# Ledger of designs, part 252: peptides against a protein of PDB entry 3NZW

Target 1, 212 residues: chain A of PDB entry 3NZW
Amino acid sequence: TTTLAFRFQGGIIVAVDSRATAGNWVASQTVKKVIEINPFLLGTMAGGAADCQFWETWLGSQCRLHELREKERISVAAASKILSNLVYQYKGAGLSMGTMICGYTRKEGPTIYYVDSDGTRLKGDIFCVGSGQTFAYGVLDSNYKWDLSVEDALYLGKRSILAAAHRDAYSGGSVNLYHVTEDGWIYHGNHDVGELFWKVKEEEGSFNNVIG
Target 2, 222 residues: chain B of PDB entry 3NZW
Amino acid sequence: QFNPYGDNGGTILGIAGEDFAVLAGDTRNITDYSINSRYEPKVFDCGDNIVMSANGFAADGDALVKRFKNSVKWYHFDHNDKKLSINSAARNIQHLLYGKRFFPYYVHTIIAGLDEDGKGAVYSFDPVGSYEREQCRAGGAAASLIMPFLDNQVNFKNQYEPGTNGKVKKPLKYLSVEEVIKLVRDSFTSATERHIQVGDGLEILIVTKDGVRKEFYELKRD

## One batch from the design tools (peptide; made by RFdiffusion4, then SolubleMPNN)

Design b2_p27_7_s3 (from b2_p27_7, 19 letters changed)
Fold by OpenDDE base, seed 4:
Structure b2_p27_7_s3 (fold): chain B 212 residues (1-212), chain C 222 residues (1-222), chain A 27 residues (1-27)
Amino acid sequence: as target 1 above (212 residues)
Amino acid sequence: as target 2 above (222 residues)
Amino acid sequence: MFTLSNYTGAFAVNLAEAIERSEKYYK
């Protein structure tokens, strides 16, 4: 798995691969590793598939309950804290989760929290999470600037996942791409890694380790 | 030391069509190298046009299916005989599975039916309740043999339009029920030849708007 | 309710590994 999120002048980019594995078996190439909690809030999934799906769906329910009770959308800080508190209660039970809670509220602006099953909760501007995270960081860190255009930021997110999919055996399938703004998240499509690889190679003259 | 899990072998396969879905399973039940039964159905009509199979440890599979059938019953009681949708069924099954997260049902679960738009739907689950809607899924002993075949024949993976120099993929299209049944039969006959835990009989449940139909075919009895 | 934590020794490890191999991961 490779998931990433980063803040920039235009909001948040979220990009994830779509491969699931069971040991050496590729279980799926089409997994949705982003949960759309509400129109302004996303969660990413890495680790145990069931743990992530179950608890992030549960988180969505908690966020909706908050909205109903408080007549206001939940903050990214509060949403991430709910999840963090939950996984902390299960500390030592064997949950496996590496998640990013990404969203936009008027109060907070664009916000990213990293939450994992060890009880770590971090606020930050850039996170890559999963077995392919180091490959993604290699591309992302090399090209990241706060002042990226939306187009360039979207491409950078997509390109970073592509790099990870190329080098990490546990990442692949497709890239799901999101842009989070003040008006909410926008889905920017599913990009098959096979097609994307050849396109990027041709356009950039990159991936020269592969002979086309 | 007590091992709470067994392995009863077998294989299951789901394929969604445009306005139908199929869920198929062999009827072989084994323990180790001993055939317990040559005809033990493992694909079930659960009502509301939902078919289900939980393949692996048969005791766990049967327990899970019974719990789900009971859930359907209670859903009707609580919601004035409202039909349970396939997506709601999938969510319910997730909770059944994840409720035993720390002592899982040792099964690969597949359900098939029609979605709310009348389109074929197949959902697959891991032992602890992760799930995905897919066009096709194989589960059980010969899943590793069948799934790549389905990738090629249902999803047209690695197939290209002739004359395009491999640049244009074969377009996705829905398969007819006859084509799907043929693929299922070919999958199981092939799997039976290469896997000792698959064979004896093939039961196919076909879900359409008109209900659930069952077909049975003999497999090799070696 | 039985949990994986109820098992000890080599069996517990083997069972955990077997289950882990059957579970899907987003690694």
Scores: peptide ipSAE 0.328, ipTM 0.791, DockQ to the pose 0.050; fails the geometry check
Fold by OpenDDE base, seed 3:
Structure b2_p27_7_s3 (fold): chain B 212 residues (1-212), chain C 222 residues (1-222), chain A 27 residues (1-27)
Amino acid sequence: as target 1 above (212 residues)
Amino acid sequence: as target 2 above (222 residues)
Amino acid sequence: MFTLSNYTGAFAVNLAEAIERSEKYYK
């Protein structure tokens, strides 16, 4: 798995691969590793598939309850804290989760929290999470700037996941891409790695370790 | 050493069509190398045009299916006999599975039916309740033999349009019910040849807007 | 169990571990 999120002048980019595995078996190439909690809030999934799906869906329910009770959308800080508190209660029980809670509120602006099953909760501008994270960081860190255009930021997110999919055996399938603004998240499509790889290689002259 | 789980073998397969879905399973039940039964159905009509199979440890599978059937009944009681949608069924099954997260049902679960638009739907689950809607899925002992075949024949993986020099993928299209049944039969006959835990009989449940139909075919009894 | 990542111990969970936990309830 490779998931990433980063803040920039235009909001937040979220990009994830779509491969699931069971040992050496590729269980799926089409997994949705982003949960759309509400129109302004996303969660990413890495670790145990069921743990992530179940608890992030549960989180969505908690966020909706908050909205109903408080008549206001939940903050990214509060949403991430709910999840963090939950996994902390299960500390030592064997949950496996590496998540990012990404959202845009008027109060907070664009906000990203990392939450994992060890009880870590971090606010930050850039996170890559999963077995392919180091490969994604290699590309992302090398090209990241706050002042990226939306177009360049989207491409950078997509390109970083592609790099990880290329090098990490546990990442692949496709890239799902999101842009989060004050007006909400926008889905920017599913990009098959098989097609994307050759396109990027041709356009950039990159991936020269592979002979086309 | 304490081991609460058994493995009763078998294989299941789901394929979604345009306006139908198919869920199939062999009827062999084994323990180790001994055949317990040559006809033990493992694919069930659960009502509301939903068919279900939970393959692996049969005791767990049966328990899960029974719980789901009960869930369907309670849904009707609580919602004025409203039909349970396939997506809601999938969510319910996730909760059933994840409710035993720390002592899982040792099964691979597949359900099939029609979505709210009348399109064929197949959902697959891991033992602890992760799930995905797919066009096809194999589960059980011979899943590793069948799934790559389904990738090629249902999802047209690695197939290209003739004369395009491999540049244009074969377009995705729905298969007819006859084509799907053929693929299912070919899958199980092939799996039976290569896996000792698969054989004896093949039961296929076909879901359409008109209800659930069952078909049975003999497999090798070796 | 299907996994989305097994990069770290925190992201690793399998049926074998679940079975081990289950044994504690029956001992």
Scores: peptide ipSAE 0.032, ipTM 0.780, DockQ to the pose 0.068; fails the geometry check
Fold by OpenDDE base, seed 2:
Formats: sequence, C-alpha cells, structure tokens
Structure b2_p27_7_s3 (fold): chain B 212 residues (1-212), chain C 222 residues (1-222), chain A 27 residues (1-27)
Amino acid sequence: as target 1 above (212 residues)
Amino acid sequence: as target 2 above (222 residues)
Amino acid sequence: MFTLSNYTGAFAVNLAEAIERSEKYYK
C-alpha cells in the first residue's frame, strides 16, 4: 500500500494505490483505499483492510451525527480525534490502521491528520503512509512546493504513487486521485498503473531501469 | 496442538454479468484427505435475490449463512417487507464478520445479486469483514488456480487488440450468461484436475430479475 | 485476511496471526 496526502496553495492532494494483499498473494488490484466521509472530508486506509473499512465507516457515522446535533460540519481535528480515541481504546487488541483524515473547514482551512492504531495523531502538511511510503516520499519531497499549481500538484501526487507502485511489491493496480478544496473534494479519476507507467516513461524519459 | 478451525476444502466462484450474476461452488466436503460428502451444497439462496456462500470451515460458513438469513428476515419485519439491497446486504455481512474480529469466521464469503440499477453484482469478503464489489472472484482451495484465469477471461487482462503492438487493450465487455456458465464449468473442471479438495459436483446459482435459477453439473469423483 | 500495508507502525495482521491470537485466547 501507498497512500499520500499533502497541503499546498490550492488545497489538498490525496493519492492512493489500489492493491490489497494476503501475504504474497495479490488479493485485489481495485480496492478503494479512500473513504468519502462527507463532501469535505476524506479518510485513507492502510493496514488491516477490515479494521480500516469498519472503523472509518463508523467514523463517517459519527461525523454525520455531529452534523445533525451541532448543525455544522465536524472539524478535521475533531473527526481525527474521534478516530484516535477509538483506536486508543483498542490499544493492545491488535488493530492495524494507518490513516489520514483530510478535509476542509472554514475554521481550519485545508487540514491533514495522520492517525494510526498505536494512538499516534499528528497534524502535518505532508504524509505518506504504507509499505511504499519511502518511495513516494522520494518523489514527493524532491518536487514539493507550497506554490504548486493544481495541475502540477495532481501530477505530483499521481507520480509519487506511480514511483511507489513501481518499486513496492505491495503497491500497484491503479492510482485514485483526489483534490480537496474549500468547496469539497473532487475525484480526479482512476489511473491504471500499467498505462500510466508507459505514458510517464515516454513523456519524462524516466524509468530507464525498464527497457521498453 | 489445539486448533479451533477445520478446513472442509471446496471452491466457490462469483461472476457478475450485465443484468445477471452467478455464484457457483463445488459440492465436495472434505477433512484432511477424507471425503465427508460428495454432495454438500455450499451456495445458498438467501431471499431477496441474494445468493451467498462462505467457503472454508463449514461449521463457520453455515453459522454465518444462517445468521445472514435471519438478518434478512428481521429486515423484512423492521422495514415492512422492503427488499434488502445487495449493497445493504454486504454491509450487514461485514458487521456479522467483524463482530467476531477477535475470533473470526474462518471463511471466504462471496455474495451475488443485482444492484439497484438491475446490474449484476458480486461482493467478496475476507474472514474479518473487509469487502469489495468486483466483477468476479474465486474463493477457497483452488482460488489461486482460478482467479488468474478469471482475470484473463472476464476482465481481459493481458489481452490486446491484434495489430496494435500491444498498445490497445481488449475492450471490456459483459459476457452472456452462456459464456459465464462455460467459464465457470471450465474453471471447476480444471481446478478438479489439479486440486484434491475440489470435485464431485458443481452447483451454479444464476440470479436474474426473474429470480434464482440453479444448475448442476457432475465433476470428477476421483 | 487482506492487508493494505505491511510497513506501517501497526503492521497488518494476516489470517495466520489472527488465528494464532484466537488460539491463545481460547486455550
């Protein structure tokens, strides 16, 4: 798995691969590792598939309840705190989760929190999470700037996942790409890694470790 | 060594068509190297045009299917006989599975039916309740033999248009019910040849807007 | 059991580990 999120002048880019594994077995190439909690809030999934799916769906329900009770959307800070508190209650039970809660509120602006099953909760501008995270960081950190255009930021997110998919055996399938703005998240499609690889290789002259 | 789980072998397979879905399973039930039964159905009509199979440890599978059938019944009681949608069924099954997160049902679960638009739907589950909607899925003993075949024949993986120098993929298209049944039969006959835990009989449940139809085919009994 | 990552702080638990834990709890 490789998931990433980063803040920039245009909001938040979220990009994830779509591979699931069971040991050395590729269980799926088409998994959705982003949960759309509400039109302004996303969650990413790494770790145990069931743990992430179950509890992030549960989180969505809690966020909706907040909205109904308080007549306002939940903050990214509060949403991430709910999840963090939950996993902390299960500390030692063997949950496996590495998640990013990404969203936009008027009070907070574009915001990213990392939450894992160890109880860690971090606010930050750039996170890569998963077995391919180091490969993604290699590309992302090398090219990241706050002042990226939306187009360049989207490409950078996609390109970082592609790099991870190329080098990490546990990452692959496709890239799901999101842009989060003040007006909500926008889905920027599913990009097959195979097709994307050859396109990028041709356009950039990169991936020269592969002889076409 | 204490092991709370058994393994009853077998294989299941789901494929979604345009306006239908199929869920198939062999009828062999084994323990170790002994055949317990040559005809023990493991694919069930659960009502509301939903078919289900939970393959692996049969005791766990039967328990899960029973619980889901009860859930369907309760859903009708609570919602004035409203039909349970396939997506809602999937969510319900997730909760059933995850409810035993720390002592899982040792099964691979697949359900098949029609979505709210009348399109074929297949959902697959891991033992603890992660799930995904897919066009096809194999589960059980011979899943590793069948799934690559399905990737090639249902999803047309690694197939390209002739004369394009591998640049144009074969376009995705829905298969007819006849084509799907043929693929299912070929899958199970092939699996039976290479896996001792698969054989005896093949039961296929076909879900359409008109209901659930069953087909049965003999497999090798060796 | 499906895993999405093997290299996060909390490693994905596979089916074998889940079974092992179940055996430990029910001995």
Scores: peptide ipSAE 0.058, ipTM 0.776, DockQ to the pose 0.099; fails the geometry check
Fold by OpenDDE base, seed 5:
Structure b2_p27_7_s3 (fold): chain B 212 residues (1-212), chain C 222 residues (1-222), chain A 27 residues (1-27)
Amino acid sequence: as target 1 above (212 residues)
Amino acid sequence: as target 2 above (222 residues)
Amino acid sequence: MFTLSNYTGAFAVNLAEAIERSEKYYK
């Protein structure tokens, strides 16, 4: 798995691969590793598939309850804290989760929290999470700047996942791409890694270690 | 070491069509190398045009299916006989599975039906309740033999249009019910040849807007 | 059990581990 999120002048980019594995078996190439909690809030998934799906869906319910009770959308800080508190209660039980809670509120602006099953909760501008995270960081860190255009930021997110998919055997399938703004998240499509690889190779003149 | 789980073998397969879905399973039940039964159905009509199979440890599978059937009954009771949608069924099954997250049902679960738009739907689950809607899924003993075949024949993986120099993929299209049944039969006959835990009989449940139809075919009995 | 990430520590859970956890209920 490779997931990433980063803040920039235009909001947040979220990009994830879509491969699931069971040992050496590729279980799926089409997994949705982003949970759309609400129109303004996303959760990413790494680790145990069931743990992430179950608890981030549960988180969505908690966020909805907050909205109903408080008559305002939950903050990204609060949403991430709910999840963090939950996984902390299960510390030692064997949950496996590496998640990013990404959203945009008027109060907070664009916000990213990293939450994992070890009980870590971090706010930050850039996170890559999963077995392919280091590969993604290699591309992302090398090209990141706050002043990226939306187009360039989207491409950078997509390109970073592609790099990880290429090098990490546990990442692949496709890239799901999101742009989060004050008006909510926008889905920017599913990009098959096989097709994307050759396109990028041709357009950039990159991946020259692969003949094609 | 002590293992609370058994393995009763078998294989299941789901394929979604445009306006139908199929869930098939062999009828062999085995422990180790001993055939317990040559006809033990493992694909069930659960009502509301939902068919279900939980393949692996049969005791766990039966328990899970029974719980889901009960869930359907309770859903009708609580919601004035409202039909349970396939997506809601999937969510319910996730909760059933994840409720035993720390002592899982040792099964690969597949359900099939029609979505709210009348389109064929197949959902597959891991033992602890992660799930995905897919066009096709094989589960059980011979899943590793069948799934690549389905990738090729249902999803047209690695197929290209002739004369395009491999640049144009074969377009995705739905298969007819007849084509799907053929693929299912070919899958199981092939699996039976290569896997000792698959054989004896094949039951296919076909879900359409008109309900669930069942077909049975003989497999090798060796 | 499907895994979305085969990362060390918090990201590593598989069916074998789940089964192991299940076995202790009878040990």
Scores: peptide ipSAE 0.022, ipTM 0.765, DockQ to the pose 0.075; fails the geometry check

Design b2_p27_7_s4 (from b2_p27_7, 20 letters changed)
Fold by OpenDDE base, seed 4:
Structure b2_p27_7_s4 (fold): chain B 212 residues (1-212), chain C 222 residues (1-222), chain A 27 residues (1-27)
Amino acid sequence: as target 1 above (212 residues)
Amino acid sequence: as target 2 above (222 residues)
Amino acid sequence: MFTLGSFTGAFATNLAEAIERNEKFYK
């Protein structure tokens, strides 16, 4: 898995691969590693598929209950804290989760929290999470600027996942791409890694380790 | 150290069509190298046009299917005989599986039916309840042999339009029930030749708007 | 054409490993 999220002048970019594995077996190439909690809030999944899917879906229910009770959308801070508190209660039980809670509220603006099964909760501007995270960071950190255009930011997110998919055997399938703004998240499509690789190679003159 | 899990082998396969879905399984039940039964069905009609199989350790599979069937009954009692949708069934099964997260059911679960729009639906589950809707899924002993074939023949992976120099992928299309049945039969006959835990018989459940139909085919009995 | 000859993986092994590791990892 490779997931990433970063803040920039235009909001948040979220990009994830879609491969699931069981050992050396590719279990799926089409997994949705982003949970759309509400129109303004996303959760990403890395680690145990069931742990992430179950508890982030549960989180979605908690967020909805908050909205119903408080007549206001839950904050990104509060949503991430709910998840963090939950996994902390299971500390030592063997949950495996590396998650990012990404969203927008009028009060907070664009916000990213990292939450993992060790009980770590971090607010930040840039996170890559998963077995391919170091490959993604290599591309992302080298090209990241706060002043990126939306187009450039989307491309950078997509390109960083592609780099990870190329080098990490546990990442691949496709890139799911999101842009989070004050108006909510926008889905920017599913990009097959196979097709994307050749396109990027041709356009950039990159990936010269592969002869086409 | 005591191992609470057995492995009864077998293979299951689900394929979704446009207005139908198929869930198939062999009827061989095995422990190690000993055939326990040549006819032990592992694909079940659970009501509400939902078919289910949980392949791996048969005791766990049977327990899970029984729990789900019971869940369907209770759903009817609590909701004035409302039909359980396939997506709701999938969520329910997730909770059944994840409820044993720390002592999992040792099974790969597949359900098949029709979604609320009348389209074929296949959902697959890992032992602890992660699930995904897919067009096709193989599970069990010979899943690694069958799944790549399904990728090629159902999802048309690595197939290109003739004359396009490999630049245009073969377009996705739904398969007919006859085509799906053929693929299922070919999958199981081929798997039987190369895997000792697959064979004896093939039971296919076909779900349509008219209900569940069962077909049976003989497999090699070696 | 159904070509099974190139695949040797057993789902049961993967399942056992997944259970042992409690990891269907989206790595």
Scores: peptide ipSAE 0.025, ipTM 0.740, DockQ to the pose 0.043; fails the geometry check
Fold by OpenDDE base, seed 2:
Structure b2_p27_7_s4 (fold): chain B 212 residues (1-212), chain C 222 residues (1-222), chain A 27 residues (1-27)
Amino acid sequence: as target 1 above (212 residues)
Amino acid sequence: as target 2 above (222 residues)
Amino acid sequence: MFTLGSFTGAFATNLAEAIERNEKFYK
C-alpha cells in the first residue's frame, strides 16, 4: 500500500494505490483505499483492510451524529481524535491501521491528521503511509512546494504513487486521486498504473530502468 | 499447538453479468486427504435474490450463513418486509465477520445478486470483514488457479485489439449468461484437474430479476 | 509493511461494547 496526502496553496491532494495483498498473493487491484466520510472529509486506509473499512465507516457515523447534534460539520481535529481515541482503546488487541483524516472546514482550513493503531495522532502538511511510503516521499519531497498549482499538485500526487507502485511490490493497480477544497473533495479519477507508467515514461523520459 | 480451525477445501466462484449474477461452488468436502462428502452444497439462496457462500472451514461457513439468513428475517420484521439490497447485505455481513475480528470465521465469503439498478453484483469478503464489489472473484482452495483465468476472460486483462501492436486494450463488455456458465464450468473443470480439494460436483446459482435458478454439473471424482 | 488478510486466533473482544463506550463518551 501507498497512500499520501499533502497540503498546498490550493487545498489538499490525496492519492492512493489500489492493490491489496495477502502475503505474496495479490488479493485485489481495485481496492478503494479512500473512504469518503462526508463531502468535506476523507479517510485513507493502510494496514488491515477490514480494520480500516470498519472503523472509518463507524467514524463516518459518528461524524454524522455530530452534525445532527451540533448543527455543524465536525472538525477534522475532532474527527481524527474520535478515531484516535477508539484505536487507543484497542491498543494491544492487534488492530492494524495507518490512516489519514483529510478535510476542509472553515475554522481549520485544509487539515491532515495521521492516525495509526499505535495511538499516534499527528497533524501535518505532508504524509505518506504504507509499505511504499519511502518511495513516494522520494518523489514528493523532491518536488513539493506550497505554491504548486492545482494541476501540478495533482500530477505530483499521482506521480509519487506511481513511483511507489513501480518499486514497491505491495503497491499497484491504479491511482485514485482527490483534491480537497473548501467546497469539498473532488475525485480526479482512477488511473491505471500500467497505462500511466508508459505515458509518464514517454512524456518525462523517466523510468529508464525499464526498456521499452 | 492447538488449531481451532479445520479446512474443508472446496472452491467458489462469483461472476456478475449485466442483468444477472452467478455464484458457483464445488460440492466436495474434505478433511486433510479424506473426502467427507462428494455432495455437500456450499452455495445458498438466502432470500431477497441474494446468494451466499462462505468457503474454508465448513463449520464457520455454515454458522455465518445461518446468521446472515437470520439477519434477513429480522430485516423483514423490522422494515415491513422490505427487500434487503445487496449493498446492505454486504454491510451486514461485514458486521457479522468483524464481530469476530479477534477469533475470525475462517472463510472466504462471496455473495451475488442484483444491485438497485438491476445490474449484476458480486461482493467478496476476507475472513475479518473487508469487502469489495467486483465483476468476478474466486475463493477457496483453487482460487489462485482460477482468479488469473477470470482476470483474462472476464476483465480481459492482457488482451489487446488485433493489429494495434498491443496499444489498444480489448474493450470491456458484459458476458452473456451462457458465456459465464461456460467460463464457470471450464474454471472448475481445470481446477479439478490440478487441485485435490476440488471436484465431485459443481452447483451454480444464477440470479436474475426473475429469481434464483440452480444448475448442477458433475466433476471428476478423483 | 501492511498486509490484507492477516488475522489472529486469539479469542475475541466484543466490539459492540467498545462502540457503546465510545458513543457514551462522544455523546
Scores: peptide ipSAE 0.058, ipTM 0.734, DockQ to the pose 0.026; fails the geometry check
Fold by OpenDDE base, seed 3:
Structure b2_p27_7_s4 (fold): chain B 212 residues (1-212), chain C 222 residues (1-222), chain A 27 residues (1-27)
Amino acid sequence: as target 1 above (212 residues)
Amino acid sequence: as target 2 above (222 residues)
Amino acid sequence: MFTLGSFTGAFATNLAEAIERNEKFYK
């Protein structure tokens, strides 16, 4: 898995791969590793598929309950705290989750929290999570600027996942790309890694380790 | 070392069409190298036009299917005989599976039916309840043999238009029920030749708007 | 950059367990 999220002047970019594995077996190439909690809030998934899918779906329900009770959208801080508190209760039970809670509220602005099953909860501007995270960071950190255009930021997110998909055997399939703004998240499509690789190689003159 | 799980072998396969879905399974039940039964159905009509199979440890599979059937019954009681949708069924099965997260059902679960738009739907589950809607899925002993074949023949993976030098992918299209049945039969016939845990018989449940139809075919009995 | 060393270790352990149980894993 490779997931990433970063803040920039235009909001938040979220990009994830779509491969699921069971050991050496590629279980799926089309997994949705982003949960759309609400129109303004996303969760990313790394680790145990069932753990992430179950508890982030549960989180979505808790967020909805908050909205119904308080007549206000839940904050990113509060949403991430709910999840963090939950996984903390299960500490030592064997949950495997590496998640990012990404969203926008008027009070907080664009916000990213990292939450994992070890009980870590971190607020930050840039996170890459999964077995391919180091490969993604290599590309992302080298090209990241706060002042990126939306177009450049989207490309950078996509390109970073592609790099990870190329080097990490446990990442691949496609890139799902999101842009989160004050108006909510926007889905920017599913990009097949096979097609994307050759396109990027041709356009950038990159990936010269592969002779096409 | 205490092992509470068995492995009863077998293989299951789901394929979604445009306005239908199929869920197929062989009827062989084994333990190790011993055939327990040559005809033990593992694909079930659960009502509400939902078919289900949970392949792996048969005791766990049967338990899960029974629980789901009961869930369907209770759903009707609680919701004035409302039909359970396939997506709601998938969510329910997730909860059944994940409810035993720390002592899982040792099964690969597939359900098939029609979505609320009348389109074929197949959902597959891991032992602890992660699920995905897919066009096709193989599960069980010969899944590793069949799934690549399905990728090629259902999803047209690695198929290109002739004369394009591999630049144009074969376009995705829905398969007819006849084409799907042929693929299922070919899949199981081939798997039976190469895997000892697959054989004897093949049951195919076909879900359409008109209900569930069952077909049976003989497989090799060796 | 944040190091997920402990988490990575957990991934490895859970992956091994997932292999044994044929569970899907988002490594």
Scores: peptide ipSAE 0.026, ipTM 0.757, DockQ to the pose 0.137; fails the geometry check
Fold by OpenDDE base, seed 1:
Formats: sequence, C-alpha cells, structure tokens
Structure b2_p27_7_s4 (fold): chain B 212 residues (1-212), chain C 222 residues (1-222), chain A 27 residues (1-27)
Amino acid sequence: as target 1 above (212 residues)
Amino acid sequence: as target 2 above (222 residues)
Amino acid sequence: MFTLGSFTGAFATNLAEAIERNEKFYK
C-alpha cells in the first residue's frame, strides 16, 4: 500500500493506490483505500484491510452521531482523536492500521492527522503511509511546494503514488485521487497504473529503467 | 506476535537551577529510520508551573501527560484551586505509572518546576514509577550520550581545581539560566550529530517564579 | 486475510525488552 496526503495553498491532496495482498498473492487491484466519512472528511487505509474498513466505518458513524448531537460537523482533530482513542484501547490486541484523517472545517481549515494502531496521532502537512511510503516521499518531497497550483498538486499526488507502485510490490492497481477544499472533497478519478505509467514515461521521459 | 510498543526516539533533558528549572526536548518524531514529524513537541506545560515530558513511545507519553493534566485539574477541584506542588506531582505521576505496572507506559518521564522553597526541581521516573529528585537528567534515545556530559558539566564530576594535583574537587555551584541554556543546546547539537533519532528542533521550557517560558532552536534536519 | 501493506507505525519492541531497558533495579 501507498497512501499520501499533503496540505498546500489550495487545500489537501489525497492519493492512494488500490492493491490488496495476501502474502505474496495479489488479492485485489481495485480496493478503495479512501473512506469518505462525510463531504468534508476522508480517511485513508493501510495495514489490515478488515481492521481499517471496520473501524473507519465505525468512525464514520461516530462522526455522524456528533453531527446529530452537536448540530455541527465534527472537527478533524476530534475525529482523529476518536479513532486514536479507540485503537489505544485495543493496544496490544493486534490491530493493524495506518490511517490519515483529512478534512476541512471552518475552525481548523484544511487539516491532516496521522493515526496508527500503535496509538500514534500526529498532525502534519505531509504524510505518506504504507509499504511504498518511502518511494512516494522521494517524489513528493522533491517536488512539494506550498504554492503548488491545484493542477500541479493533483499531478504530484498521482505521480508520487505511481512511483511507489513502480517500486513497491505491495502497491499498484490504480491511483485514486482526491482534492479537499473548503467546499468539501472532490474525487479526481481512478487512474490505472499501467496506463498511467506509460503516459508519464512518454511525457516526462522518466522511468528510463524500463524499456518500452 | 503483535507488539504493543513502538519507539519514537527523541531525547529529553532536565536541569534544575537555583531559582529555575529547564526541561528540554527535541521535536523529532521517528519510527525506526523514518521521520514522522520534524516538529512534534514532547515537553508540555501542565499548569501550576510544572512542565512534563514522557519520552519513548509517543502514544504512551501523550496518554500519560494527558492523564497528569487531568489529575491537575481534579486536584484543583478537590482542593479549591490549590497549586499542586512539584513533589506532590511526582507522587501522583508515580501512581499513574505504577498503576500500569504490568503493562507499563514505555516512556522516560521527567518533570521540572520549583519546589515549595522556590528552588529549581527536576524529577525523573522509570517506566513503572520509581522516581528521584535530581539536579539533572537526560532521557530518551541519546540519554547515554548526554548524561555523562551533564555529570561533568552540571555536577562537575571528575573536575578538579587547577594546581591541586587532583586533590581538590571543583566546588558545586548553581549554573545561571544562560549557562544552562548553553549546556542544553550543546548537548542536543552533539546528540543530533551522533544519533539519528534526535534532531530537527529543540524546544526548551524554562520555569521560573514568573511562569513558564519557551525557547526554540533549530537542530540539524538530516 | 487481506493486507493493505505495512506502514511506518509498525513498532516491534516487546514488553520484556521495554522493562529491561528502562526499569530501575535495586540490590
């Protein structure tokens, strides 16, 4: 898995691959590793598929309950804290989760929290999470600027996942791309890695380690 | 088998002066060799002129600090907003730590403040709640690199008066705030050079009778 | 069992090692 999220002048970019594995077996190439918690809040998934899917869905329910009770959308801080508290209660039980909670509230603005099953909760501007995270960081960090245009930011997210998919055997399938703004998240499509790879190679003159 | 503990690296350092105390920590949060954050503060003002850091596994550290802050809150409720003394805080933290004796917080805890006489105080804790008041203590990843240095520079270990043929020890004296800050900075810059889990930034909380002041210094970001 | 890959947050220090490393002992 490779997931990433970063803040920039235009909001948040979230990009993820779509491969699931069972050992050395590719179980699926089409997994949705972004959960749309609400129109302003996303969760990413790495680690155990069931753990992530189950508990992030549960988180969604908690966020909805908050909205109903408080008549206000839950903050990204609070949403991430709920998840963090939950996994901390299960500390030692064997959950496997590496998540990013990304969203926008008027109070916080664009916000990203990293939360994992060890109980770590970090606020930050840039995170890559998964077995391919180091590959994604290599591209992302090299090209990241706060002042990126939305177009360039979307491309950078997509391109970073592509790099990880190329080098990490546990990442691949497709890139799912999101842009989070003050008006909510916008889905920017599913990009097949195979097609994307050749396109990028041709346009950039990159990936010269692969002969076409 | 599932391992409930991680190690987020970092280093913390406490030094007590005559009428002040400092508690410092780097701001790097790391897992193995991967930097999670270059600015994740780990030294906290807990109220009542008590600063606290619990370094090691960050999740445990954060949990412990939150519990202590909550304890301070309840202390005020129960005792008509009475200030929690540093020695009472230390005892409270012991109970928090030892309450998890069989599933410990994986942290080195240091608190700093002023004692009831207005003197600088540093208390250090092991993961299960043993504690002592000390003049200085380093904790975390680079503690083994820093502590001997502190022994030499704060407690003047192995220092002798010139011309005495090693017969007269350098007298103990309190360091000034400026001297302590310099010592802390030198400690962390040195540790950063030799330990991958230390770096990025240094945050120093200085406790005086007037309250808590924060200073920040850049460290190497490699 | 399906896995979405490993991540940075996979920590490997066990309880026994934690205690041994940091617990104070008195003789």
Scores: peptide ipSAE 0.047, ipTM 0.618, DockQ to the pose 0.059; fails the geometry check

